# Peptides against a protein of PDB entry 3J47: the designs that were tried, part 21

Target 1, 121 residues: chain A of PDB entry 3J47
Amino acid sequence: IRLTNQLKSLKGLQSKLKDVVEYLDKVINKELPINHTILGKLQDVFNLLPNLGTPDDDEIDVENHDRINISNNLQKALTVKTNDELMVIYISNLVRSIIAFDDLIENKIQNKKIQEQRVKD
Target 2, 69 residues: chain B of PDB entry 3J47
Amino acid sequence: YEEKEESNLAATKSMVKIAEQYSKRIEEEKELTEEELKTRYVGRQDPKKHLSETADETLENNIVSVLTA

## One batch from the design tools (peptide; made by RFdiffusion4, then SolubleMPNN)

Design b1_p10_7_s3
Fold by OpenDDE base, seed 3:
Structure b1_p10_7_s3 (fold): chain B 121 residues (1-121), chain C 69 residues (1-69), chain A 10 residues (1-10)
Amino acid sequence: as target 1 above (121 residues)
Amino acid sequence: as target 2 above (69 residues)
Amino acid sequence: LIDELEKLIK
C-alpha cells in the first residue's frame, strides 16, 4: 500500500513537471501570458527542491554563485543524510533476516527430529 | 500529491525516530537471540517461537521503514 | 547458529 502511494505520488509529480514544462514552452513561444502566480509557486517549489542540476547557466551573476554553492552544499547534505538513513535500514533488514533465517533453521531441525521419531514408532 | 508529500515528510521524521529505535530494536533482537540460546539449553519450544515471532515483527517494521524512506 | 546448521545438515 505505501509503495503504491509513493509510486502514485511520483507519477503525479512527473505529470505536473511535464505540464509545467509545456506551460513554460508556451510562455516562451508567446502563446500564453505569463501567469505570475504560477511562476511564484513554481519558484517556491524550485527553492524547496534541492536544486537538482540547474544547468550551468553560467550567466547567473556572481551574487548567485554563493547561493548556488549553499544550495549544492544543502543538496549534498540531504543526499548524505538520505544515504545514512538507507544504510541504517539496510543493516536493520540484514540483521532481521539473519535472525529469521536462524529461527527457520531451528524449526527445520525440530521438524526433522519429529519426523525421525515418527519413523521409529 | 500534497497528501503524499505530507506522508513522505512524516515518514522522514519517523526515520529519525527509527534511527533511535533501531539501536533499541537491535538490543531487543539480541535479547531475543539470547532467549533462543537459553531455550536451546532448556529444551522448551515456546521461547524460541516467541523469539522468531519478534524477529519477524522487527523485520516487518524495518521493511515498512525502508518503504517510508 | 553454526551448531544448529550442523544439526540441520546431519
Scores: peptide ipSAE 0.417, ipTM 0.839, DockQ to the pose 0.038; fails the geometry check
Fold by OpenDDE base, seed 5:
Structure b1_p10_7_s3 (fold): chain B 121 residues (1-121), chain C 69 residues (1-69), chain A 10 residues (1-10)
Amino acid sequence: as target 1 above (121 residues)
Amino acid sequence: as target 2 above (69 residues)
Amino acid sequence: LIDELEKLIK
């Protein structure tokens, strides 16, 4: 459900971005006036989106390391965070699997003892 | 779209909370293992079974957390 | 765990 919602949001953003591009193309072609309000909101979104466009500005503002989802350069730092989280989850699953396996072994031992007792009776 | 964005934000917050809960869950898992060990000595199946079930539930919750991440 | 495994193997 959550991943599906994220995907849907991303698709919606993609569609809206496509509409904006199409709108910008129409404005460039002088077919439609620039909707300043939409453009302003888009600019605000782009400003809030960590700068996708300049490959060279190494100034990853160190402070926003924590926020995984937002933007590509941030996404690299966020990818590292996501990787760490996935590693923790993996280790957790491994530990649980080990515990479950231990319980299975014990259950098997108990079952064997019960069976041996039944054969003696 | 907004609902999904809110869900993603909630998911991210939940992820941080999951990391904290994960540490706590590891501790709970250890406690369960200790109870299982104690139950092994007592020879009564009931506490051991409960421990196993709780460990399984903890595992399931981690898997769900991973799938949500 | 190890002791239990040993019991299972016997």
Scores: peptide ipSAE 0.416, ipTM 0.837, DockQ to the pose 0.038; fails the geometry check
Fold by OpenDDE base, seed 4:
Structure b1_p10_7_s3 (fold): chain B 121 residues (1-121), chain C 69 residues (1-69), chain A 10 residues (1-10)
Amino acid sequence: as target 1 above (121 residues)
Amino acid sequence: as target 2 above (69 residues)
Amino acid sequence: LIDELEKLIK
């Protein structure tokens, strides 16, 4: 259920992003007038995006290319963080599985000892 | 979409909490393994069983964390 | 753990 909801949200976000890109391309190509309401909503979305950029980089003049690079670097940093989190979760699951397996082995050994004792009796 | 977004936000908050809980769960798992080792030497099945149960709970919590991620 | 595994295999 939760995974399905997350997947649905991700798909919805992907569709929305695609629509935004398509709209921006049409505006750039002068096929559509600049809709200020859509731009305002996009700005609101960007403002809701965690400014993972430290607020102190005052340099307004970083060329559009640098902003894309910053966005890519931020995305890369987020991806690395996500990978690290997934790795930790994976290691934890592995450790739990090993412990559970050890317990299973011990239970099997105990059961074998009980059976051997019953045969001697 | 909104229900899923709310669920994802709750999941993300839960993931942060899970990261903290994960560190604690790793410690709980270590404690369980130590109890199992102690039970093996003392011949007392009960401490070993308790360690196994705590390890299983830790595993389940990690699986839920992975599913939440 | 290793000793226990060895006992299980025997």
Scores: peptide ipSAE 0.423, ipTM 0.838, DockQ to the pose 0.039; fails the geometry check
Fold by OpenDDE base, seed 1:
Structure b1_p10_7_s3 (fold): chain B 121 residues (1-121), chain C 69 residues (1-69), chain A 10 residues (1-10)
Amino acid sequence: as target 1 above (121 residues)
Amino acid sequence: as target 2 above (69 residues)
Amino acid sequence: LIDELEKLIK
């Protein structure tokens, strides 16, 4: 459920971004007047969306490393954090799988002992 | 879209909590394995089953956490 | 764990 919701949000954002690009292209081509209301809402979204577009500022502000979803340069730092978190989750799953496997082995040994006892009786 | 955004924010907050819970879950999993080891010596089938069930639940929670991350 | 694995293989 959560992954599906995240995927749907991402798809919605992608569609909206595409619509904005198409609108901006039409404005550049003078086909449509600048809709100030849409532009204002978009600008608010861009202000809330940390710097997706500015490639140049090398300021690796170390603190924002934690939040995965933001801006491309920040996204790289966020990708590292996401990778670390995914790694921890992977290791956790591996450990649980090992424990579950150990329990299965033990159950199999017990079942074998019970069968051997039944054959002796 | 709004419900998904709220879910994503909740997921992000849950991930931070998951990191702390993960460390605790690893310790709980070790304790369970030690109890299983003790239960093998006592020959009581019941404590071993309970340990196995708790390990499975811990695994399931980690899988859900990974899928949420 | 290792001892149990050995018992399973035997």
Scores: peptide ipSAE 0.415, ipTM 0.836, DockQ to the pose 0.039; fails the geometry check

Design b1_p10_7_s4
Fold by OpenDDE base, seed 2:
Structure b1_p10_7_s4 (fold): chain B 121 residues (1-121), chain C 69 residues (1-69), chain A 10 residues (1-10)
Amino acid sequence: as target 1 above (121 residues)
Amino acid sequence: as target 2 above (69 residues)
Amino acid sequence: LLEELRNLIK
């Protein structure tokens, strides 16, 4: 369910971005008039996109960098954080798998001992 | 879309909490392994079962963390 | 774990 919702949101964003690109191309080609309301909303979205171009080193609020998956330099640091988190999750899954295998091995050993006892009787 | 975005934000907040819980879950998994070792020495099936159940719970929590990431 | 695995293989 959660993964499906994330995929649906991502697909919705992708479709909207495609519509924006198609609209901008039509405006450039003078096929459609400039819709100021759409452009204003698009400009607001671009202003909310973290600045990809100039890493002003100074106001990288280190606390927000760990929390908010926002933009490319931020997205690089967020990608690093996401990679670290995924690594922790991977190690955790591996450890749980090892414990589950240990339990299976022990259960098999117990079953073998029970079978050996039944053959002696 | 908005409901899913809200779910993703809640998931991201949960991920931070999962990192703290992860360290605790690793310790709980170790304790279960110790109980399994003790059960192997004592010949009691119950501690081994408890270790397996906690390992499974730890795995499930990690999978939920991956789905939240 | 390794000892248990060894005993299972025997």
Scores: peptide ipSAE 0.426, ipTM 0.841, DockQ to the pose 0.038; fails the geometry check
Fold by OpenDDE base, seed 5:
Structure b1_p10_7_s4 (fold): chain B 121 residues (1-121), chain C 69 residues (1-69), chain A 10 residues (1-10)
Amino acid sequence: as target 1 above (121 residues)
Amino acid sequence: as target 2 above (69 residues)
Amino acid sequence: LLEELRNLIK
């Protein structure tokens, strides 16, 4: 469900971005007037999106290290955070697997003891 | 789209909470393992089974959290 | 745990 919602949001963003590109192409070709309201909202979105366009601005404001998914340069720092989270999850799964395995071994030992007792009776 | 964005935001907040819960779950798993060890000495199956079940539930919750991240 | 494993193998 969550992945599906994320994928749907991403697809919606992609579609909207495509519509904006098509709109910009029409404006460049003088076929349609610039919808200033849509452009303003898009600019606001781009301003809220960490600047995708400047490859050189190393000013990753260190403070925003916490926000995982939004934009590519931020996404690199966010990728590190995501990797750390995945590592924690991996370690957790290993620990649980070890505990479950220990319990399985104990259950098997108990079952063996019960069988041995039944053979003696 | 908005519902999905809200769900993603909730998921991100949940990931932070999951990290905290993960630390707590690790401690709960340790307590369960200690109880299981104590139950081995008492020779009663019931506490060990409960510990195993709780460890399994903790594992499932972590897997779901990973799949959601 | 290791002792239990050993007992299981026996």
Scores: peptide ipSAE 0.410, ipTM 0.834, DockQ to the pose 0.037; fails the geometry check
Fold by OpenDDE base, seed 1:
Structure b1_p10_7_s4 (fold): chain B 121 residues (1-121), chain C 69 residues (1-69), chain A 10 residues (1-10)
Amino acid sequence: as target 1 above (121 residues)
Amino acid sequence: as target 2 above (69 residues)
Amino acid sequence: LLEELRNLIK
């Protein structure tokens, strides 16, 4: 469910971005006037989006590592954090799987012992 | 879209909490394994069952964490 | 654990 919601949000963003590109192309071709209201909202979205475009500004503010943000440059730092979190989750799942497996082994041993006792009786 | 954005933000906050709780969950899992070992020696099925149940709960929480991540 | 695994395989 959560992953599906994230995917749907991403698809919605992609669709909106496509609409913006199509709108910009129409403006460049002088087919439509610039809708200032949409452009303003888009600019606000871009200002909230970590800057994808210019690789050159070295001030990778280390503090923003925590938020899985769509911006490629910040995304690299965020990717490291996401990798660490995924690694922790992976290890946790592995450990739980090992415990569950141990319990299954023990249950199987007990069942075998019960069967052996029944055969002796 | 907004509901999904809120869900994603909640998921991210949950991940931070999961990272904090992860160490505790690992310790709980170790305690469970020790209780299983003790249950084998005592021959009491009840402690072993409780350990297994707690391990399963720990596993479920990890799966939910992965799905949230 | 290893001994239990061994006993399960036997």
Scores: peptide ipSAE 0.413, ipTM 0.841, DockQ to the pose 0.038; fails the geometry check
Fold by OpenDDE base, seed 3:
Structure b1_p10_7_s4 (fold): chain B 121 residues (1-121), chain C 69 residues (1-69), chain A 10 residues (1-10)
Amino acid sequence: as target 1 above (121 residues)
Amino acid sequence: as target 2 above (69 residues)
Amino acid sequence: LLEELRNLIK
């Protein structure tokens, strides 16, 4: 259920991003008027999205370099945090898997002993 | 989408809490392993089974945590 | 655990 919801949300995000790209292309081609409300919401989404810097090589003046560095540092920090969280989960899963494996081995040994006893009887 | 974003944010906050709970779960898992070791000495199968069940539950909870991350 | 594994292989 949770995976399905995550996948559904990811698919919806992908569809929305595609719609945004198509909208932007139409605006660039002057086929549609610039909707300032949509652009504002998009800008808010982009500000909330980790600026995965596609360095669009647009000549963004030197004053934005510090903001880009801060954004990149925030993205890096978020990436590090995500990696640490994933690492903890991974270690947890390994530990549980080891314990489950140990129990499986013990159960198998017990079953073998029971089988050996049945052959002797 | 917004509900899911909110769910992901709640899941991330829950993961921080889960990291703290994870330290406790590791200790609980260790205690159960110690009980299994004790059960090997006492020859009673019941504590070993309980340890196995708890380890499985712990594993399931971690898998669910991974799926929510 | 290693001894248990060994006994399982036997």
Scores: peptide ipSAE 0.411, ipTM 0.835, DockQ to the pose 0.038; fails the geometry check

Design b1_p10_8_s1 (from b1_p10_8, 9 letters changed)
Fold by OpenDDE base, seed 4:
Formats: C-alpha cells, sequence, structure tokens
Structure b1_p10_8_s1 (fold): chain B 121 residues (1-121), chain C 69 residues (1-69), chain A 10 residues (1-10)
C-alpha cells in the first residue's frame, strides 16, 4: 500500500514535470505566449536547483572560478549522494526480488511434494 | 547560497542516516529469510509465508524511506 | 526581455 502510494505520487510528479517541459517547448517554439508568472516560478525552481547549468559565459569574473569549482564540487557531491541513494534502492529491490523468488521456488517444491504424496495415496 | 549549502548538508546527513536504516532493515529482512529457511525444514508453511510477507513489508518500508529522503 | 532576476543570494 505505502509503496503503491509513493509510486503514484512519483508518477504524478513525473507527469507534472513532463507537462512543464512540454509547456517550455511550446514557449520556445513561440506556439504559446510566454506566461511570465509560470516562467518566473520555473525560474525560481531552476534557481533553487543546484546550478547544474553551464556557467553563463557572460560573467568571466576571475572570482567565479572558485565559485564554479565549489558549485561543480557541490553538484558532484550531490550526484554521488544521489547515486548512493539509487544504489541503495536498487539493492533493496534486488534483495526483495531474491526473497520473492526463493519463496516462489519453495512454493513450487511444496506443491510438487503435495502432488507426489497424492499420487502415492 | 549558505542556506542552500546547509540544507544540502542536512539532506546529506539525512541520506546517510537513511542508508544506515536501510542497511539495518536489509539485515532484518535477511534474518527473516533465514528464519523462513529454518521453517522450511520444520515443514510449517504458515510461519514461512508470514516471515516472507514481513520481509517484503520491511523492504517496502525501506524503499519508501529512501524515496522520501 | 524580462531581465533574469539575479539569483537571490539565499
Amino acid sequence: as target 1 above (121 residues)
Amino acid sequence: as target 2 above (69 residues)
Amino acid sequence: PPKPIPPLKV
């Protein structure tokens, strides 16, 4: 139940992100007028995201090299953390799958034993 | 910047704690599976099924905890 | 073009 609810929430988030991307593509293609309010909120979201983006070429201030390196190091650290988290999830799912498979094998062995017993009787 | 760095540090510490909790729950699940293997030798189906279900629930709770972190 | 609001130094 809890996993299903999380999967549903994650699917909802994914759908919403897809709708945002589709909206952005339509705005880029000039098919839709730029909704400044939506764009402002998206810009706020992007500003809240770790600056994964290529440093904007325009501020070649020498002081930015250390900040860019710090941002890249932070991004790298966040990426490593995300990879570790994903690895933990993957291992969890693998272990669960192994347990479920072991139970299936046992159920099959038990069913076979029950059938063999019924044939002997 | 500082507030975001602090939030990221807190999130990182939370993820480490979740990874530790996950490792502990994997061990609990493994113990349940080992008890299920022992129950297989005793020939009682019902305790084994209950142990498997409990292991699955423990894994589910771990996955949920990692996904919510 | 609306000037990109400089990232709030949060």
Scores: peptide ipSAE 0.455, ipTM 0.828, DockQ to the pose 0.103; fails the geometry check
Fold by OpenDDE base, seed 1:
Structure b1_p10_8_s1 (fold): chain B 121 residues (1-121), chain C 69 residues (1-69), chain A 10 residues (1-10)
Amino acid sequence: as target 1 above (121 residues)
Amino acid sequence: as target 2 above (69 residues)
Amino acid sequence: PPKPIPPLKV
């Protein structure tokens, strides 16, 4: 039950992100006007997201190189953290699949034994 | 900056705790599988099914906990 | 266009 709810939430988030990307592509292509409310909320999300690699092109002063390195280090650290979390999830899913497979094998062995007994009778 | 760094440090500590809980739950799941192996010998179908269901529920809760973290 | 809110210097 809880896993299904998380999967549903994650699918909802993925769908919303896809809609945002599609909207941004249409705005870039000048097919749709920028919805300022959606863009404002996206900007808030991007400002809450540790700066994923938009170099503000304008102030290439030497002090920004350390900030870019800090931002890149933060992005790298977050990427590593996310990778570690995904690895744990992957291992957990693998272990679940192994248990489910072991149970399936046992059920099949038991069913075979029951069938062999019925043929002897 | 400092508040965000403290929040990131707290999040990282929470992840380490989740990894420890995950390791412990994997060990508990292995123990359940060993008990299932023992129950293979005792010939009662019902205890094995209940053990398997309990292992699956424990694993589901682990995956959910890791995904929510 | 609403100016991008500068990142909160936290």
Scores: peptide ipSAE 0.451, ipTM 0.818, DockQ to the pose 0.116; fails the geometry check
Fold by OpenDDE base, seed 2:
Structure b1_p10_8_s1 (fold): chain B 121 residues (1-121), chain C 69 residues (1-69), chain A 10 residues (1-10)
Amino acid sequence: as target 1 above (121 residues)
Amino acid sequence: as target 2 above (69 residues)
Amino acid sequence: PPKPIPPLKV
């Protein structure tokens, strides 16, 4: 139940992100006017994201270079962390699948034994 | 920045702890599977299903814990 | 459109 709810929440987030991308593409193509409220919220989200951007060349004061390196290191560390988490989830799912498969095999073996016994009686 | 770095460090430490807990839970699940294998020899159908369900629940809780961290 | 608010130095 809890896992299903988390998966549903994650799927909802993914769908919303897709809708945002589709909206941005339509805005770029001049098909739709920019919704300032949605764009403002997206800008807030992007400002909260670790600075993924190639530094725009124009404001690289020396103090920003160390911060950019720290930000890039932080982003790399977050990416590695996320990858490790995904690997753990993947392994967990594999282990569950193996256990479920083993149980299925056992149930089949037991069912066969029961059928063989019924044919002998 | 410093507060964010400290928060990320704390989060990373929490993830390491979750990974350790996950490894322990995998071992516990493996033990349950071994007990299920032993129960195969005893011919009891019901305990195997219960072990499988318990293993699945343990893994679910692990995945939820990792996703929530 | 309001300029993207520079990331708050937190």
Scores: peptide ipSAE 0.456, ipTM 0.820, DockQ to the pose 0.114; fails the geometry check
Fold by OpenDDE base, seed 3:
Structure b1_p10_8_s1 (fold): chain B 121 residues (1-121), chain C 69 residues (1-69), chain A 10 residues (1-10)
Amino acid sequence: as target 1 above (121 residues)
Amino acid sequence: as target 2 above (69 residues)
Amino acid sequence: PPKPIPPLKV
């Protein structure tokens, strides 16, 4: 039940993210008027995201060298954290798969014993 | 800068605590599998299935806890 | 075009 709810929430988030991308594409193509409130919130989200790897060429102010190093260190730290979280999830899924496999083997052995008993009767 | 470093340190400490809880839950899961092994010798089907289901639920809760952290 | 609001130094 809890896993199903998490999967539904994740699917809902994925659908919403797709709708946002489609909306942004339509705005870029000038097919839809820009919703300033949605863009403001998206801009806030992007400003909270560490600059993912594209320094726009126009703000190469020489004073930003220390900020770029700090941003790179933060990005590296966030990447390490993300890798550690993914590793824990991977190990957890592997352990669950091993248990499920052990149970499947036991169920198969039991089913075989039941069939062997039915053939003797 | 200091606030961001403090936030990262707090996040890292939280991850270490989650890893310790994960290790403990893996140990509880192993005990569950050992009880299943013991129940294999006693020949009763029902306790093994319940033990398996409890292990799966424990792992699901762990995965959800990591995904929500 | 509204000027991009500078990132709040958090």
Scores: peptide ipSAE 0.435, ipTM 0.810, DockQ to the pose 0.086

Design b1_p10_8_s2 (from b1_p10_8, 9 letters changed)
Fold by OpenDDE base, seed 2:
Structure b1_p10_8_s2 (fold): chain B 121 residues (1-121), chain C 69 residues (1-69), chain A 10 residues (1-10)
Amino acid sequence: as target 1 above (121 residues)
Amino acid sequence: as target 2 above (69 residues)
Amino acid sequence: PPKPLPDLKV
């Protein structure tokens, strides 16, 4: 349930981002006027997003640098955490698979022993 | 989204605890595998199957916990 | 009319 809700929210965000890109492309192509209300809300969302930006834009004021560094550090920390979690899941699945194979091998050995006993009788 | 963000925050806090529990559960799973190896020498089918099932359940609970966190 | 973007249900 929680994973499904997380996936649904991520898909919702992805769809909205796609709609924004399509809207921006239409505005650039002069097909549609700029909706200032949509752009304002989008700018608010982007301002709330941890700055994904590579540090190549030299013009960001010193007070924003600390917040940007904290935001980038937070995003990096969240990415590292997500990677660590995925690694744990991956290792868990591997260990489970190994145990399942060990059981399968044991079951096959036991079945062979039972067959060998039946041939001797 | 807010309810989900709150759920994600609570989950994220739980993930640190789950990571600690995961390390412990991996050790418990190894102990189970060693007991299966010992049970192989004793020739009893039932303890090995039970051990494997318990290891699988432990892994499933870990995976669900990490995925829900 | 600009279609209202679906509210990001926060």
Scores: peptide ipSAE 0.445, ipTM 0.826, DockQ to the pose 0.439; fails the geometry check
Fold by OpenDDE base, seed 5:
Structure b1_p10_8_s2 (fold): chain B 121 residues (1-121), chain C 69 residues (1-69), chain A 10 residues (1-10)
Amino acid sequence: as target 1 above (121 residues)
Amino acid sequence: as target 2 above (69 residues)
Amino acid sequence: PPKPLPDLKV
């Protein structure tokens, strides 16, 4: 249930991002008039989104570079934190899978012993 | 979207708490595996089943935690 | 026969 809700949310976000890109492409191609309200909200979203990975922002003014570096460092830190959390979860799942596998092996050994006892009787 | 962001933030805070609980649960699961090793000598299937069920419950909780991350 | 793996109820 929770995974399905997260997946549905991510799909919703992906669809919205795709709609935004498609809208931006139509605006660039002059097929649609620039909706300034939508662009303003998108700019606000992009300004609130820590800049994930524009390597080309190295050319804009030294004072903005420190803020962008702080934002990129924050985003990198958030990405690293998310990666660390995902890694912990992955290790956790791996450990549980190992325990479940150990239990399976033990169940197999017990079943084999039960069969060997039945053959002796 | 905002309700979902709020749910994600609450989920992230819950995940930090779950990570601490998870470290503790791993230790509890390890103890239970040691008890299973001991119970392997005592021949009662019941402790082993309980260990397996506890490991499965622990796995389910981690999967749910991962899915909430 | 080995008992089937307990189905992880997702």
Scores: peptide ipSAE 0.512, ipTM 0.845, DockQ to the pose 0.011
Fold by OpenDDE base, seed 1:
Structure b1_p10_8_s2 (fold): chain B 121 residues (1-121), chain C 69 residues (1-69), chain A 10 residues (1-10)
Amino acid sequence: as target 1 above (121 residues)
Amino acid sequence: as target 2 above (69 residues)
Amino acid sequence: PPKPLPDLKV
């Protein structure tokens, strides 16, 4: 249930992001007028999103090198956190597969012993 | 969308707690496998199956917890 | 009959 809700949320976010990109491309191509209300809400969303990738080119002041390093450090920290989480999931799945395999081997050995006893009787 | 964002924030806070629980559950799983090894010697099929099922349930809960985090 | 393999509940 919880995993399904996260997947549904991620898919919803992905769809919205795609709609935004398509809208921005149409605005760049001058096919649609800039809807200021949609753009304002989008800017609010982007300001709430950790700046993952676009240094706006215009203010190359020395203080932005530390912020770009902080953004790169934040992206790196988020990547490390995601990698650690994926590693834990991978190890857990591996351990579960090992336990299931051990049970399979034990069941096979038991079945073989039962069959050998039935042939002796 | 808002209910899901609140669920994701609660999930992220739960992840730190899950990492601590994961370490503890790995230790509990090792204890279960060691008891299973001991039960292998005692020759009763039923306790081994119950221990294996309990280990699988513990792992499933760990995986779901980590995936949900 | 061989006991069914424990279903790995994914």
Scores: peptide ipSAE 0.481, ipTM 0.840, DockQ to the pose 0.010; fails the geometry check
Fold by OpenDDE base, seed 3:
Structure b1_p10_8_s2 (fold): chain B 121 residues (1-121), chain C 69 residues (1-69), chain A 10 residues (1-10)
Amino acid sequence: as target 1 above (121 residues)
Amino acid sequence: as target 2 above (69 residues)
Amino acid sequence: PPKPLPDLKV
């Protein structure tokens, strides 16, 4: 259930991102008037999103150096958090695999004993 | 979006709590394996299977909790 | 008329 909800949320985000790209392309082509309120909200969303993309080299305005450093620190912190989460999942799966393997060995030993007993009767 | 952000924040707090519970669950799992080892010597089949199933369910719940965080 | 952009479900 939770995984399905995350997938739905991710698909919704992907669809919305496509709609934004299509809107931006139409604005660049002067086919649609710029909605300043939507652009302001999008700009706020993009400013809140750590720049996950390589900053294109061209608009390095000198005042952005501190903001870029904060964004890079946030991106690094998110990457570290994601790595820690993946590590916990990996260790949990490994431990489960070890338990399942121990049970399989025990079941195999029991089945062998049952078969040996049936051959004696 | 706000529901997702709130869910992500709640998930992050849940992950920290899950990490603490994970350490405790690893100890519980070790105790389960040690009890299985003891039960191997005592020759009763039923307690081992129940212990194994409980350990698997505990790990599944951990994995689902981490995946949902 | 500019099509109303679908409301961002928050």
Scores: peptide ipSAE 0.408, ipTM 0.814, DockQ to the pose 0.391; fails the geometry check

